# Ledger of designs, part 211: peptides against a protein of PDB entry 9IZ0

Target 1, 345 residues: chain A of PDB entry 9IZ0
Amino acid sequence: ITCLGSNGHTYKQLVKGGNDDLRQDAVMEQVFEQVNGFLRSYRKTSQRNLSMRTYKVIPLALKTGVIEWVQDTIPLGEYLDSAHKVYHPKEWSLSTCRKLIAEKQMEDLETRLKVYDLVCRHYRPVFRHFFLESYADPVQWFTTQTNYARSTAVASVLGHVLGLGDRHGQNILIDKTSGEVIHIDLGIAFEQGKKLPVPECVPFRLTRDVVDGMGITGVEGVFRRCMEFTLETLRREEDSLLSVLEVLRYDPLFSWLISPLRRMKKQKMQLENFNQPESGNITTDASRDPKIQRNNVSGESEAERAILKVRQKLSSTLSVEASVGELIRIAQDPSYLALMFCGWS

## One batch from the design tools (peptide; made by RFdiffusion4, then SolubleMPNN)

Design b2_p21_4_s4 (from b2_p21_4, 11 letters changed)
Fold by OpenDDE base, seed 1:
Structure b2_p21_4_s4 (fold): chain B 345 residues (1-345), chain A 21 residues (1-21)
Amino acid sequence: as target 1 above (345 residues)
Amino acid sequence: EEELEELEKRRREIVEEVLAS
C-alpha cells in the first residue's frame, strides 16, 4: 500500500497478513533501536556510525501489520542468484547445489563436507560484483563496501547475542544506496533456529559471498574491528540490554519459543525449495510427529533461559578479540556450513 | 575482464592507502 504521511510525502508500506507474528519483528526492532542508542553513545562505535539498520513494524492485529517498505533494497539471495548466472554461467545452478546438499542431509559429516566442498568448487562467490557494478566512483565504492562490512559486523554480533535465526539470503536485504544490510523476518530469535528441521549451527551468516562483499581484506579488516567494537559496546551496556529483554519476559504476547506452526511452515518451505513442481502427491505422512515433548516449560522459564544465554554471550571471561575471533572461526567453519541449508553462498 | 581487473587493482590500491591512514 502507499500511505500519505503527515509531512505530505508518500510512503510505500507492506501489509503482511497470515501466520507471521509481526509482534516478534516489532519487539526485535525495538531491541535494535535500543542497541543503536548504545552504539551512538559509545565513542568507538559512534565514530564509525555503527548501527543495526531498522525498519518500522506496526502490528495491527494478531498476525497482521504494516511493515515499512525498505526502498532501494534487494534480497542478498536474489542478487547472488542473478549475479552468479552472469559471472559464472558455466557453474552449477543454485537448484543443483541445493539438491546435492539435500540428498546428503541425512549422511555423516564427512560425506556432507565432501558435498559442500564440491558445491563450493562449482558455485564461486560473486558478491564483490555488487559493489563493482553499483559504484563507478572509487570513493563511493570504498564507502559503500565499508558500510557493508560495518553493518554486517553489527548484525553479526547482534545476531549472535540475540540468537537470531533464519538468516538466509532472502531475509537479508542490501541497501543499494548505502551498501548496508537490513535484516528482516525476525521471528526466530533466542536460538530457536536450532529447533528448525535443519538446525542452525553458525552464530551468524558469514558465508563465502558474505565475505566476498567485504573485498580483499575479507573478515580481517573493517569487519573484525567493527565486530570487536560492537561487542565491546554490548558488554558495556549489558545491564541496559538485559533490562530491555526483561520487559519482554512479562509481555504475554511475546513468544520465547518457535511456534509449532511456524516450525512446520519453515520445514515445508525448506522442503518445497527442493521440490520442483512435480505434481506428485507427497502425502507427507504426518504420523511421524516427532514427540514434541510438551515439556510445559513455562514461557517464563524459557524467557529466563534465553536471558541467561544472552548474559553468557556478553560474558567478559574471554577478551573481545578472542570472542570475536572464535565467532568468526565458527561462522566460517565448513563443519558447520556443510550442515546448513545454504552454507556455500 | 581486463578493465574490471584494472578497476579492481586501482580499488585495492585505494583500500590499502585508506587502511594505512
Scores: peptide ipSAE 0.026, ipTM 0.376, DockQ to the pose 0.013
Fold by OpenDDE base, seed 2:
Structure b2_p21_4_s4 (fold): chain B 345 residues (1-345), chain A 21 residues (1-21)
Amino acid sequence: as target 1 above (345 residues)
Amino acid sequence: EEELEELEKRRREIVEEVLAS
């Protein structure tokens, strides 16, 4: 829809209807706004303008809401699919790569690593071209690539700490003006991505294309340093962040668990992406809203476990540098990436 | 709808109060 603002400006908005619960997205955006307060208050992060890029989410009903249309954006996955066809027209298609990974999904780690390596050799990174083709001015190129590395660092730390899942290339937008990343579809949080049919094993998305966008330094430089400053800020503001999350513990509208419906929807989308024949009558009788009698007791115990995991991730047992170093290592480890749906891009 | 907006408003107010303390 197009709305006329009280200031006389016209704004585009996306109306989502149907089965998507926008309340989780709205909550996570509010948490990001609070974290952006912490990042602005701390000198090391404020001097670098570190922030999680946010968008407005207005849930109107249980399954309906309005989302701010983020103008001048593209999904990372849409850009990468298009760019790969242009820059590497002799390499394998994304569909061929997905098929080969899927055919080996039930095999041992050694076999999956061999197939992952094979796919990686025939599907090379291209995301550096986004900056090279979009920004002819060297100052704009450098600024936008720096903004990308900074925003990706903030999103990576926050995504790890809050346990954001489902970080595929369609859920990460790139701002074509600033080079910043915008994370969308925030409904899988607090490590609920580990409960998906294919568990998420990485702390955040740091695939080869995500790294290629950082330029010649890769993870070494702006990205690593901005992760360190972000984690240092979150450790400093641990009590404030935990207090925000404790408020969510008592939110009757918040769900600390992935809904069975959302899990089934993600399972179906995963099967469709692999051209696996629909095995059996999953009568998605979408009409039976299971009255999830939220046993309040189970919700509180999951909230407590989630908050405890956030606290554990903010632990000062390791230095900021050591913690960031380990997160970067795990996020790039082929032994984890080979287990994912699209760990090569 | 109105009940949802009021619950979200109240949540924002509580978050601001907790961060101000």
Scores: peptide ipSAE 0.030, ipTM 0.450, DockQ to the pose 0.016
Fold by OpenDDE base, seed 5:
Structure b2_p21_4_s4 (fold): chain B 345 residues (1-345), chain A 21 residues (1-21)
Amino acid sequence: as target 1 above (345 residues)
Amino acid sequence: EEELEELEKRRREIVEEVLAS
């Protein structure tokens, strides 16, 4: 929808209806706003303007709300599919790569690594071209690539700490003006991505194309250092962050668990993304509300486990550098990426 | 280094458990 503001400006908004609980997105955006407060208060992060890019989410009803349309953005996956066709027209299509990976989904790790390596050889990174195409001025190019690496670093640390899942290329927007990343569809958090039909095993998305966008230094330099400063800030503000999450523990409307319906919807989308994007209004009239007595006791125990995992991820047992080094290693490890739905780009 | 290897081992075990479930 397009709304006319009281200031005479037109704002595009996405009305999301159906089975998607926007309250989780709204709560995660509130957590990001608090984290942005911490990043502004700490000298090492404020000097670099480190922030998680946020968008407005207004839940209107159970499973219905309004989302701010982020202007001048493109989904990472949309850019990568288009750019790959331009720069590597002799390589495999994204659909071919997806098919080969999924045909081996139930096979052993060795077989999955072999098919992942094969896909990687026939689908090379292209995301560096986004910056080269969009910014003819060398200063703008360098600035936007730096902003990309910085925003990706913040999102990677925060995504790991909060256990954000479903970080596929359609849920990561690139701001064409700043080069910053914007994470959308925050409905899978607190490691609930491990409960998906294809479990998410990486701490954050650091695929070859995500790295290619960082330029010649890749993960080394701006990205790594900005992850370190972000993690140092979150460790310093651990009690403040945990206090925000404890408020959510008592929110009777917050779901610490992925809903069975959302799990099934993501399963269908993972299976149906083998066929063309039919814009089918799947009005699944699943009017059978099983009165699953949400034993309140189970929700509190999962909230406590989620908060405990956040505390464990903020532990100072390892240095910031060692912790970040390990996160970067695992996020790039072929043994984990070969297990992902789309780990090659 | 040893603490890193133990963390890597535990993470492999968690991935194997999640894949076996």
Scores: peptide ipSAE 0.000, ipTM 0.263, DockQ to the pose 0.047
Fold by OpenDDE base, seed 3:
Structure b2_p21_4_s4 (fold): chain B 345 residues (1-345), chain A 21 residues (1-21)
Amino acid sequence: as target 1 above (345 residues)
Amino acid sequence: EEELEELEKRRREIVEEVLAS
């Protein structure tokens, strides 16, 4: 839909209807706006214009809402698939890589690591080419690549602290004007992704292509330093951040429990991304509801557990540098990346 | 392709200069 704003500007908006609860996305955007306030108040983050890029979400009902259409963006996964075909036309297709990882999903870690290494050797990083081809001017190139590394660092710290999951290449947009990342579809927060059939093992997405976009220094330099400054700001503002999350504990619009429908949709997206659309009528006979013992975990008990996990992630037991170093190590560890749906790109 | 490699090389030099400052 195209809407005329009160300012006379025309805004393209996506009206989402049917099965998406946008209330969680809207709440996470409000949390990011508060965090952006903390990042603006602290000298080390303010001097670098560190922020989480936000988009407007207006929930209208349980399954309907309006999302801002983020102009001048491309999904990271769409760019990477297209660029890989151009720059590495003799390498394996994304479909071939996905198939090989899927075929070995039930195998031991050693076998999965061998397949991950094999895929990595036949599917090389290309994301550096986004900056090289999009920006002819060296100063504009350096500025946009720096903005990418900065925005990725902020999103990585927030993704870890708030337990954002399902950060695949279709849920990350790249702004073609600034080089900044925009995270969309915030339907899994507070480590709810660990309850999926394929549990999320990494704190944030730091795959080979995500690193290749940072340029010659990779994670060492702008990215690491901006993660450190972001984490230092969040540790300083811990009580303020926890107070924002406590307000959400009592928000009747926020569900601390994954809805069965949202869980099924995310599971289906994880499966459909592996399968080519063979037109097989998989009548998922809904009859095998595995008796997941619904431990009567009240939504309040899940909220308390989520807030406790945020506090634990903000602990000053380790230095900021040591904490960021460990997060970067874990996010790049092949033993976790080999377990992911798409850990090679 | 060659123009892109030369542009990439020059951009690496600029990054090294800025990181050394």
Scores: peptide ipSAE 0.027, ipTM 0.440, DockQ to the pose 0.013

Design b2_p21_5_s1 (from b2_p21_5, 12 letters changed)
Fold by OpenDDE base, seed 1:
Structure b2_p21_5_s1 (fold): chain B 345 residues (1-345), chain A 21 residues (1-21)
Amino acid sequence: as target 1 above (345 residues)
Amino acid sequence: KLEELRERQLKLIEELRKKLE
């Protein structure tokens, strides 16, 4: 919908109706706004204009709300699929790569690594072309690529600390004007991605295409340094961040657990990407909402465990550099990426 | 052309890094 604001400006908005709990997205966006406050207050992050890109989410009812339309954006996965067809028309299709990875999903790590390496050889990175095509001016090109590396660094640290899951290429938007990343569909947080049918084993998305977008220096440039400054800021503001999360502990509307319905929906989406669309109207009889006895006691214990994990991730036991180094290593490790639904791009 | 553009980009990256440090 397009709404006229009280200021006379027109705003495009997305009305989202359905089974997705927009309250979780709204809460995570509020946490990002607080973190953006910390990033603006700290000299090392403020001087670099480090921020998590946010979007406005207004929950109107259970499973219904208004989302700000992020203008001039493209999903990373949509760009990569289109660009790969242009730059590598003789390589494998995304569907072929997905099929081969899926066929080996139940196999041992060695077999999965061999298939992952094979897919990687037949599906090469292209995301550098986004910046080369979109920005003819060298200064604009460099500025935008720098903004991409900076925003990806902030999102990577924050995504790790908050345990953001479901970070596939459709849930990461690229701003075509600034080169910044916008993370959407925040309904899998606090490591609940590990409970998916394909468990998330990486701290954040740092696939070959995500790295290719950083240009010739890859992770060893602006990205690593901006991760370090972001983690240093979050460690400094640990008590402030934990205080924000403690407010959520007492929010009866916030769910620290992935809903069984959302888990099943993600399971179906993972399976349906493998079966041709047989148009079988599986009327999932939505009528048997199992009365999820919200055992309040189970919610509090999960909130406490989530907050404890955030505290552990902010621990100063390792240096910022050592912590970031290990995160970058794990996020790029083929032994983890080969286990992911789409770890090759 | 693409290599020359990459080298110009690398030089500009180094100059801009030195200005942003």
Scores: peptide ipSAE 0.011, ipTM 0.429, DockQ to the pose 0.014
Fold by OpenDDE base, seed 2:
Structure b2_p21_5_s1 (fold): chain B 345 residues (1-345), chain A 21 residues (1-21)
Amino acid sequence: as target 1 above (345 residues)
Amino acid sequence: KLEELRERQLKLIEELRKKLE
């Protein structure tokens, strides 16, 4: 739909109908706006214009809402698939890589590491080319690559702290104007990604292509420093952040658990990405899903557990530098990336 | 062309690092 704003500007909006509860996305965007307030108030983050890019979500019903159409964006995964075909036309297809990783999903870590390394050799990083192609002016190139590294650093810290899951290349948009990242589909939070059929084992997405977009410095420079400043700000504002999350604890509309429908949809999407469309009627007999009584007690216990995990992630037991160093290490560790749905790109 | 662009970018990064110090 196209809406005329009270300011006289015309805005494109996406009406999303489906099985996804847009209330979770709307709540997470509100948390990001509060965090953006903290980032603006702290000198080290405000001087760098550090922010999580947000978009407007208006839930209309349980399964219907309006999402702001983020103009001039491209999904990271769409760019990477296109660019990989251009720059590495003799390498393996994304479908071949996915199939090989899937075929070894039930194997031991050693076997999965061997397949991951094999895939990595036949699917090389290309994301540096986004900046090289899009920005002919060296100042614009440097500015946009810097904005990308800054934006990715903020999103990485927030994604870790809030336990944001499902960070595949289609849920990360790149702003073609600023180089900033926009995270979409925020309904898997508070480590519920660990409950997916392929559990999420990394704190945030820091794959070889995500790093290749940072240019010659990789994680060493703007990215690392901006993660440190962001984490320092969140540790300082721990009580403020926890107070925002406590309000959500009592929101009867917020679900601290992944919905069974969303889990099944992700299962199906994972399976469809692994199998050619064999028309096998897996009649998953949906009849035996026990009435998950929305026991309010289970929701409160999961909310409390989520808040405790946020507090634990903000702990000052380690320095900011040590904490960021460990997060970067884990996010790039082949032993974790080999376990992911798409850890090679 | 791509290599010349890379060399120009490397020089510009080094100049910008020196201005941010």
Scores: peptide ipSAE 0.005, ipTM 0.420, DockQ to the pose 0.013
Fold by OpenDDE base, seed 4:
Structure b2_p21_5_s1 (fold): chain B 345 residues (1-345), chain A 21 residues (1-21)
Amino acid sequence: as target 1 above (345 residues)
Amino acid sequence: KLEELRERQLKLIEELRKKLE
């Protein structure tokens, strides 16, 4: 739809209907706006214009809402698939890579590392080409690559702290104008990604293509420093951030748990991408044994556990540099990336 | 030409980094 704003400007908006609860997205966007307030309050973050890119979400009903249409964006995964075909036409297809990783999903870590390495050798990074193709001017190229590294650093820290899941290439948009990342589909938070059929093992997405987009310095320089400044700001504002999350604890519209519908949808999407033959009736016969008292782990106890994990992630026990260093190490570790659904790009 | 452009980009990166510190 196109709406006329009170300012006389026309805004395109996406009406999203169906099974996706936009209330979680709306609440996470509100948390990001509060964090953006903290980032503006500190010299180290404000001087660099560090922010999480937000988009307006207006829930209209339980499963219907209006999302701000972010113009001039492309999904990271769409760009990478297209660019890989152009720059590496003799390498494996994304479908071939997915199939090989899927076929070895139940194997030991050594076998999974071998197949991950094989896939990595046959599917090389291309995301640097986004900046090289889009920006003929060296100043624009550098500015947009810097904005990408900065926005990715903020999103990586926030994604870790808030336990954002489902950070696949279709849920990360690239702004073609600024080079900034825009995270969408925020309905998997507070480490609920670990409850997916393929558990998330990394703190944020820092795959080879995500790093390739940072240019020659990779994670070193702008990205690392901006992660450090962002984490320093969040540690200073720990009580403010926790207070925002406590308000969220009592929001009847927010689910601290992954919805069964989202879990099933993600499971189906993962299985379809694995080309697993239908014959594996993993009837998760969660129906039959009535004696599993689903301890209704009260939504309160899951909220409390989530808040405790946020507090733990903001702990000053390690320096900011040591904490960021460990996060970057884990996010790039082949032993974790080989376990992911798409850890190679 | 491409190497000179890379060196110019690296110099510009270093200058912009120094301005942003």
Scores: peptide ipSAE 0.017, ipTM 0.495, DockQ to the pose 0.013
Fold by OpenDDE base, seed 3:
Structure b2_p21_5_s1 (fold): chain B 345 residues (1-345), chain A 21 residues (1-21)
Amino acid sequence: as target 1 above (345 residues)
Amino acid sequence: KLEELRERQLKLIEELRKKLE
């Protein structure tokens, strides 16, 4: 919809209706605004303008809300599919790659690694071309690529710490003006993605194309350093961040559990994206009466567990550099990427 | 044109990397 503001300006807004609970998205955006406050307070992060890009989410009802229209953006996955056809027209289609990964999803790790490697050899990274095409001025190109690496670093740390899941190429927008990433559809937080049929194995999305967008340095330099500064800031503000999350523990509107409906929707999206024909007999045993699992896991116990995991991820047991180094290693590990729905791009 | 742009960009990366290190 287009709304006329009281200031006489027209604002494009997305009215989202249906089965999407926007309350979780709105809460996560509020957490990001608090984190952005912390990032502005520390010299190492403020000097680099480190922030999580946010967008306004106003939940109107359980299934209806207004989302700010993020102008001048493109989904990462949409760009990558289009660019891959242009730059690598002799390589495999995205559908072929998805099919091969899906056909081997139940096989052992060794077989899945072989298929992942095969897919990777026939579907090469292209995301560097986004910056090369979009910015003819070398200074603008470098600035936007730097902004991309910075924003990806912030989003990666926050994604790990807050357990943001389902960070696939359609849930990551690229701002065409700034080069910054914008994470959308925040319906999976606090490691709830591990409860999906294809569990999330990586702390954040750091696929070959995500790295290719950082340019010749890859994860080294700007990205790594910005992750370190972000994590250092979050460790300093641990008590402040945990206090924000404790408010959510007592929010009767916040669900610390993935709803069965949202789980089923995400499961369908995972299956549909594989172009698996509905062979009717994958009765995912939905017959485990969602009533039985309701009885023993209080939302409070899941909230407490989630907050405890955030605290553990902010632990100073390892240096910032060692922690970031391990996160980058895990996020790029083929043994995890081969287990993902789309780990090759 | 794209290759020339890429070379200009690579050179600028090296210069700006040295300034940001």
Scores: peptide ipSAE 0.021, ipTM 0.572, DockQ to the pose 0.014

